# Ledger of designs, part 183: peptides against a protein of PDB entry 7UQJ

Target 1, 160 residues: chain A of PDB entry 7UQJ
Amino acid sequence: PELYQNFNITPPRGVLFHGPPGTGKTLMARALAASCSSDERKITFFMRKGADILSKWVGEAERQLRLLFEEAKKHQPSIIFFDEIDGLAPVRSSKQEQIHASIVSTLLALMDGMDNRGQVIVIGATNRPDAVDPALRRPGRFDREFYFPLPDVKARFKIL

## One batch from the design tools (peptide; made by RFdiffusion4, then SolubleMPNN)

Design b2_p19_8_s3 (from b2_p19_8, 12 letters changed)
Fold by OpenDDE base, seed 4:
Structure b2_p19_8_s3 (fold): chain B 160 residues (1-160), chain C 160 residues (1-160), chain D 160 residues (1-160), chain A 19 residues (1-19)
Amino acid sequence: as target 1 above (160 residues)
Amino acid sequence: as target 1 above (160 residues)
Amino acid sequence: as target 1 above (160 residues)
Amino acid sequence: MAQEALQAMNNTELELLYP
């Protein structure tokens, strides 16, 4: 309850941050984690890259996902941030990705198994929302989507 | 000597940056590396993620750690930055992490083997200092700790 | 054509960002990707770490590089950003890096095979340009180099 | 100093990302 109040989000199991690269999705996820933490209530932030889960954990990715979610649950309130989630959960129609299919299925099951009353938020960030398995974008999973616009040309000139 | 003067630190072998995610630990480590570098004295910055060392170097992580420290010594003045060091050096009491135990032991030995007169600083960043092996937090290792507070709510509203 | 106009670059196949850590190379690459994207023309940004390609893709790194370049070509206009490219393409004289030698050869071939008229830019970032294989720094590859200076001592004092 | 500096950098990065 309290974590979701701090996020100003109706209790989603997941929030999808999408937009062009450098629009600050990762920074926002971190800032949200930071903003919702107090000295009295530290939020545990778990960051993983989607492609890292697939490549580092060949054969164990499902187990590592389960462990991640269990650890997040154990350390509530918590945020699980998947950077580049399209690398973890590409569209199932991608013939080459049998290994991805099992991991995606596990992620779906983990998100479906989360109690909406839990103090665990899952944030997925992607530059390509259309590359994310539509099953992840359904209600009870990543059912809130935030577009990170390109910083206005004016903001870009402050970086250039 | 000179590197430690630039850091305004009594010559620790290691500095632990801890705090909520997005508090800028990685940025600070980079900024410190940047600040201590001059055109005349370039500091070599080695960045590794703790979880990457464990997962990428299954069976070779100890060797790769040794090589990292030797390279840092060879390219003095240097900073070794371990991002997410709790992923590299979890608490030894974690029964599941035999692979971690050997790597942690190697890291401890490497930090103990560093000459305090060397121009090598090790910075560990973590969101969970209590998940870091206490042996790393002893004198002659990560004996300086800096808490990165959450940016004030006001700074957060610039992100939200 | 249009992407290169947005970058104000004579159509290089690659741009090398080099400089001390924390000088904003990664941020600049992201900002460039963001700046060159419009609502009408989204640039697809592919980010990979050099060390990640070597370590995650032991035995498949060449294939994954090829897939990355094909995907970048398919999703034009695009940027391929290699963070820590010295970790991907170390100097060939490093006796220990036979695995690197094949990946570097593949990267060279991929960069040589890119049509300069394509809307794909490769950005490599490194803290150690001298650790990058000189073959990558030749015309038609990373033939533009940008030094990211340390923030002036004044900017550093804002970090210190 | 370092914390204020970090806050200033974070604020600058934040202003760069979220004007």
Scores: peptide ipSAE 0.000, ipTM 0.164, DockQ to the pose 0.023
Fold by OpenDDE base, seed 3:
Structure b2_p19_8_s3 (fold): chain B 160 residues (1-160), chain C 160 residues (1-160), chain D 160 residues (1-160), chain A 19 residues (1-19)
Amino acid sequence: as target 1 above (160 residues)
Amino acid sequence: as target 1 above (160 residues)
Amino acid sequence: as target 1 above (160 residues)
Amino acid sequence: MAQEALQAMNNTELELLYP
């Protein structure tokens, strides 16, 4: 309790993991889900790919998001991890604006509608934080951003 | 602050990270230590290997555990990470019961003796949670368990 | 295959992950194994602890290493991860020189004997690169070294 | 890439677990 009290940090409804591919964003999200689970209190981990939600559920993406958030609420405490969230909530480009706008608006509403007492944490992972709609990066949504730096080029080249 | 309050989760004195080897348990523990450290409030990270404490300190393992917990208390806030805690506190098998029983009993007493106000978190990592003495997995000890699943092949590809 | 061809980097036969304990060396090795696995091409991940090979296979450690490399060759593409490789191949200290020298010599020969076309990558993790026999750190062996720095307090605070 | 992925993981897991 006190550790969070000292940070004066409103528990983020949403956390944006950003950084180059392979920086461990997905693994982190899973490890977080694991680390918040006790024997007495298992955290339910929901994982979705942003692009998969758009592609698999054309016309139903909003409904699938709602169902996902409802399921996460039913199984509290829960973590919703969106891998490649830039695929789910791309910056509104003029030509595909309407469909993306509706999905983003639905995600915004779902994140805004999470009561502060809701034990649902949303983690978005992206390789391109600038490709995520800025509306998602506002307070009460993905208001925490976590940079996964590239492994120093030297350390990367040593792995390669 | 409120996230832990909302979870009604007494901050676990002990956290058990379990899962297959190399699922990032040790990394997570260090990451936790780091993330809890502010410029103003550095968390001191103590790391010990369970089997190393048994092997290097035969007959002094209890004393070394006591010293470790005392040092952690002196350097609060602190994290004690036991890597391979199943090596330190194996399930009491009939034949080697006495030495293991004493070490487990000492660890239990040290975890129980951590004042609720103590800013000492104990993290145990194991590949075999069932090989950890069940007494350590009770409330007030390693009462939080975190499964580090093998990154699913799909999640693995996303980490690349 | 093509991934290494594109980097013009001779695929390291051996990669030494070094850095403080719990900097995620083991997790990285697993993430690499996972990330190089496609649905079409699963990488087989072999994990051994250096000290466990010495302790469990006293007098057979060489044979066990040979069997491990043969098994890895049979299940190509494969990753052999040695956690705590400093325990397997400690710097030759005068008193235990002969047994360690034979194990190190066997590991050297196995790494040298990996054909450049072999899809077997060896990853060694250590907290003490200076405790690893320098012969293992030469070209054609663990010729790539990756420092896992302690996550900088600043990077941790950005996540806080 | 994987090492610092892991460091980044370390850092980010840290932040989320201990924001």
Scores: peptide ipSAE 0.000, ipTM 0.296, DockQ to the pose 0.050; fails the geometry check
Fold by OpenDDE base, seed 1:
Structure b2_p19_8_s3 (fold): chain B 160 residues (1-160), chain C 160 residues (1-160), chain D 160 residues (1-160), chain A 19 residues (1-19)
Amino acid sequence: as target 1 above (160 residues)
Amino acid sequence: as target 1 above (160 residues)
Amino acid sequence: as target 1 above (160 residues)
Amino acid sequence: MAQEALQAMNNTELELLYP
């Protein structure tokens, strides 16, 4: 917050970590949460998996998202980490349009409803940034993107 | 520094990163240094290895620690990262008491001598937190501990 | 093995990870081991520190290396990770020639003795590739090198 | 490259989390 004030930077509502599987996206998110935590100011780290929210909570995914954001707001400062966010917010495709559209719309509304003064940071991790609804990648949402490259695929292919 | 002032948090003098080898402790410390660096405010990152200070500077380890802290103070804001701190400051054991006791006592004094207004953060990394002298793990020294778990092989299998 | 067969790539006997300290070399090696492990095919990950083999096994370092390679061969497919390999196999320098020469010669022989059909991969990590005996960096040994660069501080400044 | 960008991301992510 204050570093954002000192830099005149609007605190990012959301950061998208993207890159191939096993590039340390989740490790980084946890490490950041730990690093920002002090004895006096512990950051609460919430982790949810996109596929789990969609699959385990069929018909309740929107409610679970609302509850998650309410809990994160209650425990500020907090980080919400969505692992495999492409599983939660896939690009709108015709065959499962309505359910995905509702979840995405709820997540959009929750991210838009975070006041700039809120101490809730949302981190989404994906292996497929192009499979994430472009509406989530707009300013005021996941407006910052970080690419976690593979250790040079040539390097990995050489070790494999 | 200002972050800690702004949060009314006593800046931690030291943070202990502990966990199995290859969990990204050193990567995190570097990442923190670079993250806190701006174009206007570059954080100077000092890295020393515990075993190197003990072995390369036999009889000068205390002097090298003092010089390191003086240099870090000169280049504020700064991070001092001790990799393998258990190699520098092992638990006081009877058989090598004097040399280890002197180094630990010097490090304790240097950490205690850091004014709360100092912009020097000390990060210690270890694979063996129980091998670190408990005096270093007290309030005002390495009073914050972060566990770096192994990447859960299961979590990686799910991302592959 | 099958990955190498599928890519028609000669399986590397050894890979050298080099780069500044805290660039995630060890994390990458663990990551590779985990990624190549399946429920049906677990890769056994052996980790040794170069300085530990040299210091803890004074006069037995060669024997410990042989035992390590025998154990790795017994538990194929396997990865042997040498952290700080420059501490195990320093460039032949005059002052400690015989002990270092024996350890290096043993490691060379062990790497040369790995059949191309062996499912043992050796990964060496170092901060000082130029401190590693050039004989280890020849074809059939650590013949593949991967540079682990520092996080570009500039890339971070753009996301602030 | 990958570790650079992982580290660059780690650094930027740490910058975002260390406002």
Scores: peptide ipSAE 0.000, ipTM 0.287, DockQ to the pose 0.043; fails the geometry check

Design b2_p19_8_s3 (from b2_p19_8, 12 letters changed)
Fold by OpenDDE base, seed 5:
Structure b2_p19_8_s3 (fold): chain B 160 residues (1-160), chain C 160 residues (1-160), chain D 160 residues (1-160), chain A 19 residues (1-19)
Amino acid sequence: as target 1 above (160 residues)
Amino acid sequence: as target 1 above (160 residues)
Amino acid sequence: as target 1 above (160 residues)
Amino acid sequence: MAQEALQAMNNTELELLYP
């Protein structure tokens, strides 16, 4: 919330954090949540891992996504953080397409159904933005992307 | 880096970073590697994900671990970072024990075989330290543990 | 923590983290604190923002600094992290010099008064190291500096 | 963005008492 005010940037519905593993995507999302939480305005931070949504909620993933978005809306202002979102919404691979397609379709519908006036931000994090279904990367969904580059070791840490 | 010297703590061979998801464990490991790399002393950072070692290197995981430790020794000073190490070395659960036990035994042997004079640090990161084989958490292995707390903003993040 | 022991580097009293905004300085400081806390040796992490010390404690900033250092000493091993330390200790600019000079003088005295045997590390973070009073950057104070580069993609982290 | 998130986290006196 506060970040967007500082940059005069219209708050996106969905933000994709992408970059190599361990560039701080998840930490940034938590830090964003923390930084936006004042004593007056507590932000509720929901975190789900894409692989966990598929593996732990076999057959109920769509219901759990709906519940997550409802809880986030109920506890707004809120952030929904999907870590490893490429695990939730893989680009259509031929063999397991039907189950994945249904979950992706549900996530698409939930993101499209987020009222622009709702104080719910969805952050996806991935190491593989190209493995995320392109439909999620369209306007009204994860339409803002932030690259988390590797901390370049080569820059002269002048350890003075 | 600096804190252990101030504390007169012997440098561990293996360090376990544990804490809730997205507390910056991987980012810290990278930033530690970066912060210790000067122009004169480049630290080589090796990163492997525990689940990737099991899933991508089916039947070769032990060989790949040996190669990783050999490469780290060859490129010392170096850090080997195992992200999601609980995925590599789960606590022995009864059913798939044999393959996991062999990989864990190899990692144990590699950590025990690290010369104390070698400039190779092994960092494991997990959200579930109790899911890591206790044999890895013994002296001479991951004998130092670092808790990455949630950034407790005084604001009641109900992290739901 | 571990990295200084591996590198045989004497622990500094004060470490200045500097670099562009968002390079993970604060995150690194927190994660350093976490990475030095074992179950046997809990490190107390004190965080203050330079601007907050000036703005929230108008007229009491010196007292609050003294209390902070006393608390840190009482709860050693500890880290005092000053985020945006350039806000606390600006290079003497002509107009508001007197109040800033007194706070800076107090911080200097507190850092000079830290016994080298005390397990208190002071970390300052800034985006503008040149805006930090040079007196703070002398030996016995913030005498170690770590540059947090913009993550330039090109550093050969052979993340093998 | 990362910086402002970090900056806003910094406004809270976090005594991280490591439990």
Scores: peptide ipSAE 0.000, ipTM 0.320, DockQ to the pose 0.099; fails the geometry check

Design b2_p19_8_s4 (from b2_p19_8, 12 letters changed)
Fold by OpenDDE base, seed 2:
Structure b2_p19_8_s4 (fold): chain B 160 residues (1-160), chain C 160 residues (1-160), chain D 160 residues (1-160), chain A 19 residues (1-19)
Amino acid sequence: as target 1 above (160 residues)
Amino acid sequence: as target 1 above (160 residues)
Amino acid sequence: as target 1 above (160 residues)
Amino acid sequence: MAEEALKALDNTKVELLYP
């Protein structure tokens, strides 16, 4: 948020952080929340792991998503971070379509239902951007994508 | 590393990064590797995901751990980072004890077999420190634990 | 820091974050401050923008820097983060040498005046590491440099 | 990111080191 304000960038409703595991997607999202919280403006950071929402809340995942977004709206300015979002809204594979379709549909509706002035940013992190439902990667949703490169071979060789 | 020198703290062989998912544990480990690599001293960074070692290398996990530590020793100074280490060495629950016990035993032996002068640091990251085998959290292993808080309101207030 | 002890690396007094604009340098500095503050030990984070120090405090910039370092010393352990540090201490170009030279000299003296045990870390962020006075990039100052690679061109264009 | 995470670690270590 502060990054977007500092850069005079309209905060996207959704930002997809993608890149190899351990590239710091999740840290960056948390750091965004921390950095956007100044003395003047505290941001509330909500974090969920996609796989945990799907596995722990079978049949209540939609309700938990709604509650999460409502709580985020109540505590504006806020960031919702989904770690491993590919675990929440995988590309529609044939065998579990209905449950995943409902969760995806709910997430889409919640993201679309955020007004442009909403001080709620949604950040998804994934190691597999191609495993995220393309509907989530559309304008007004996760329409900003950030690749977290492996530290370049040289930086990795300097880390190596 | 530099902070430990400033604080006159003997560098642990193993560091456990724990905290909620997306607190930046993995990024931190990579950044540790990068920061410790100066123009004068390049550090070698090895990264593995605990669940990947367990799932991809059923029956070879011990060998892969040995190779990883040998390669890290060959490329000193080096960092071995285990992301989601709770997936590699979970607390012994009753139903899958034998395979996990061998992996844990191998990791313990590899950590204990690091000489005090060894320029190999092992970093484990977990969202569930209580799910890491207590044997790994003993002196000479992951004997330093770092809590990656959620940007707590208080830490946020002091960043402010 | 702890990694530097493990590697027998003297902790730098200063760390330079460099990379293209929007690579998350400022974010990381804030996340660093947050993550370093645990329940047991709170770190105090001081943030200043280089251009703001130079522009807002014409004639008092040196005093403001001294106060900042004194306050950071008083609130140890602490981090001082300079965003856009190339705006504070540009490479000496011919026409504005005197004012910048005094600010640079003051910053150098403040960094050099930190005792090796001082729990004050200075972090500079820049998009132009080559625009930072080389005197600041010497051992005992910003002697650790960190490259923040571009997020993929598309991500940068979407941040930009 | 990696470098920023390093400083976070360094600072987290400061926290552990100085209760």
Scores: peptide ipSAE 0.000, ipTM 0.196, DockQ to the pose 0.076; fails the geometry check
Fold by OpenDDE base, seed 3:
Structure b2_p19_8_s4 (fold): chain B 160 residues (1-160), chain C 160 residues (1-160), chain D 160 residues (1-160), chain A 19 residues (1-19)
Amino acid sequence: as target 1 above (160 residues)
Amino acid sequence: as target 1 above (160 residues)
Amino acid sequence: as target 1 above (160 residues)
Amino acid sequence: MAEEALKALDNTKVELLYP
């Protein structure tokens, strides 16, 4: 929140971090949450892994998403970080349509239902932006996309 | 490479990065690989996700591990990074013993078979160090463990 | 430390992290310090901001640098991270030459005076590598440079 | 010391200023 305010940029409701695995998407999201937290204003950071939502809560994934957004709203200002969001909202393919369509519809509704005055930011991270349902990538949802390039192999991070 | 030489520490064959998700374990491993590369000496960075090895190569996981270590040895100096290593080498629990035991045994043998003069470093990253087979955490394997704490909420990473 | 020993590469005295602000340079330096620490061997991480050294210690910056390197040497193995190193060691411009020249000379002498067997690594981070005195970028000093690319320009999270 | 280094991490505002 403070970040977007300082930059005079309208905060997106949702931000997609995409790029190869290990480019720091999740680290960036956490560092964002930390940086937006002040002593006066702590940001609550909610992290969920997309595949975990589907696998752990078969038949309750929609309810768990609703609860997550409600909890995030209750603990404003907050960041919801979906790691591996392509696991949560895969592109609608004909073979597994019903379960995935319901989850995607729920996430769309939750993102659309976030009042612009809400201090809840959603960050989705993926290695496969093309595997994320295009409906989530529309304005008012994940309307900003951030490519995390591989640290160029020439960029020898001798972190060793 | 250079950092370890200065510390006069026997180089581990393997290093375990552990800590909460999104603490930068994977980014660190990539940055390590990049940093160890010079114009004269490129380090080859091999990245595998533990769960991907199990899921993509059911019945061939051991072979794929051997091939990975052979390729890493062929392209020395190299780093093998196992993201989510707890997915590759989970703690042996009685119910799924046979497949996991074979993979763990193979990884143990591959790590033990790395000549101390070999320029292959193995980095394992996990969110759950206690879910990694203790045999992998013994001397001569993942004998060094690095805790990646949550950037404390006080650590306002303004990742601008 | 150990990674460098395995690769038989002479450890740099200094590593320059460069790239646009917000690319994770400081986060990487910190994660390095964490990742180099083991239960058996804790690495001491010293962080200083280049501009803070100049602004807080007018007339004592050289002394503070000496003390920092002495303390880092006393607490080996250690990492000295200079955030915004261009603030500490700006390119010599004619108008502010005397004060900056003394600080740069002191830093050069301290880096040159680090015995190759010393377990002190210096990491400098900058958004402006061309604003860092070229003398610091020579072999035996910041002889390795790491470019932190912008996450693709579309991805400008001003993480304020 | 990693914890203390990381606590020192905690106190440092890393302003990652994107240009």
Scores: peptide ipSAE 0.000, ipTM 0.327, DockQ to the pose 0.035; fails the geometry check
Fold by OpenDDE base, seed 1:
Structure b2_p19_8_s4 (fold): chain B 160 residues (1-160), chain C 160 residues (1-160), chain D 160 residues (1-160), chain A 19 residues (1-19)
Amino acid sequence: as target 1 above (160 residues)
Amino acid sequence: as target 1 above (160 residues)
Amino acid sequence: as target 1 above (160 residues)
Amino acid sequence: MAEEALKALDNTKVELLYP
């Protein structure tokens, strides 16, 4: 919020964190949530794994997405973080079950239905941006993409 | 590669990273991939989650494993990282569905079929080495095991 | 153990780590395991994901929980860490399948059956304490709750 | 390791591909 406000940057409806797994996308999404949380302005952080929505909510996934967005709206300012969003919104060209198409369509509609003036940031994390339905990567959805490179080899040798 | 080359150590076909979750097994596998990648020699890093292979590829998991190994061979030097490999290759003594047995058998065959001269490293990460089929832990497969201890409390208290 | 022993604090049967995901709950549970492990006193760390118990062990989840607790008891001192425990023990008021109710009931019974003198610590991690069955949050179960705030922005900016 | 992993995450240049 403040970063976007200070720069007169319209907060994206959705931010796609992409890059290899364990590059700290989840950690960053959380850091953003914490950084934007002051004592005066607590940010509510919602997290869902893309694959978990499909597996845990067979036949209810669309409803759970709607409820999630409603809850996020109710608890503004909020962040909805979809971890492994490629598991939820895989490319439509794959012979994916009609279930995926319906869930993706619901997510698209929910992102489109967000008023840009809302204090809800949606962060999608994926290791495979090309596996995410291109419809999600359009303006008004995940319209900002942040690449999380692998930490530099030098930084990694300190981890080794 | 270089570490193995410098010590005249035959690179293991498979390395089992075991230790508790969030000990950085995935991060280490990635760090190894990056550390072995020079500007001149990019290592291709393939990552799959064990459970995801079963869930996403019902009836196609064996084929996807074959394709993965073929692709890794094509893009040498490469690392195949199986995260949560215990989800893919659980111990056969459990009344596991025939599906698991077939997938495990395919993985075994693929690891056995790797030429030791190949620049393909297979890293399996698990939190439960004892939950991994012992057949995977034999020579020519995951024949090297690295324990990822919990980072020392002193190191963690700096994170807390 | 030692921390609880030194302060004459009865070790809780269960500790609920709650707070946003990637706040290091898993990392902390692990740190605790490592901190309590000396060269002389190795702590056995058992980890299960709540959702994985349901998905991997359909019809056997209760038995797997029993076996887990028996194994933890056998390998004292031990920590049982349930990651995403809200996936295992969701609130009963939701139209959750009878399966969840049975598993939760089993977990409740297992926690109740622990002798407080046992060197078994149960750690449940959740992002949603309110999604955990309140019965688990009662005395003698997860009777201590630790909020893992988002690491303060300052602490996170050292992680960022 | 974890501290250094975190420090390595710290030094992760997030490239904004699209502002």
Scores: peptide ipSAE 0.000, ipTM 0.269, DockQ to the pose 0.026; fails the geometry check

Design b2_p19_8_s4 (from b2_p19_8, 12 letters changed)
Fold by OpenDDE base, seed 5:
Structure b2_p19_8_s4 (fold): chain B 160 residues (1-160), chain C 160 residues (1-160), chain D 160 residues (1-160), chain A 19 residues (1-19)
Amino acid sequence: as target 1 above (160 residues)
Amino acid sequence: as target 1 above (160 residues)
Amino acid sequence: as target 1 above (160 residues)
Amino acid sequence: MAEEALKALDNTKVELLYP
């Protein structure tokens, strides 16, 4: 809370972790959740996989998203981590459009409905940031993006 | 390879990483590939996602698996990492059975065809080990399984 | 830096990554450094091994720690990663006590001397969190701990 | 091990054969 106040930066409601597969996005999200918790301040970490929300909850995906955000709000401070968020909110491809459009619309509404004072952070992870609906990548949603480079030698020289 | 020789352990042809999502299975596979690489001995790391092999290569998935194993053999020592291997080789469910059965049969044949002298390790990662075809979990295939526990709830509360 | 800013959490002065050997602690530290680096904001990643600081710098370990922290401060935002930090700061065991006590005291003073505004993060990794001096695990030092659970231990000796 | 794992991450030719 305080660091955003000091920088006059609206706390991001959502953070997009993107980069090649196995660059540690999910482990980073867990490590972040972990680093943010203390004995005094337990952060509740919710994890869902985008494809699992679509496949397991055919017809109830919207309800499950709402329940997830309610539960995260109830257990704040909390992190909602969506692994493979591109599986949840693919760029509108013509044929499966209606169900995906409804789920995307629900996620947009849930992210827009998060009070700026809410201690709920949403982290999306993807290997394909360009496959995530651009509406999710707007300010007040997944407005911060973190690239997880492969441990390429060049990224080493940028980090080292 | 050498460590297996030193321990008189038959190198596993396949290793199944299983556990809840975001326990670092993919990162561990990369870390293992990395830890086994030296300046003198570069390990080539091949990564495929089980669902991507099925979805991107509709009708060519078997050919792509063969090419992947040939390329891994050509670039040995190598690791083939299948992320979400349950997406590649689901337990024989009746309706989509024939296409999946052929892909599973191809993967079985490729794993059986790996010479014990091959410096090719296959790592499968899944969140659902019970959704992986039992034929893949037999000796000479994914005969070693590694559970990636969630960071224990108490360790989570000390971290979280 | 930004990750802690994003979570509205005072960046910990120190984070302890603990867990069995090769659970990806070092890979995670690098992935953190990588994920926090951008083209606009390069994070400098310093890596030292605790045992190496003791063994290579017999009699100069304190000076090398001071230089490391000065260099990290000069190149901020930066991450100092101590691999095998239990080798640097063992629990006060009677016989080697004085030299280790001085190094521990120096590390404590350096961690205490980091301004809250410093964009320097210290990450310690250990396989033996109980072998790390408890004074390092206090608030304002390594006040956050991350457990890296093993994939089942029998694995690594069978894969490595 | 971890420096070796880190050196090894550097020496891992991750040929991401992206199709």
Scores: peptide ipSAE 0.000, ipTM 0.368, DockQ to the pose 0.044; fails the geometry check

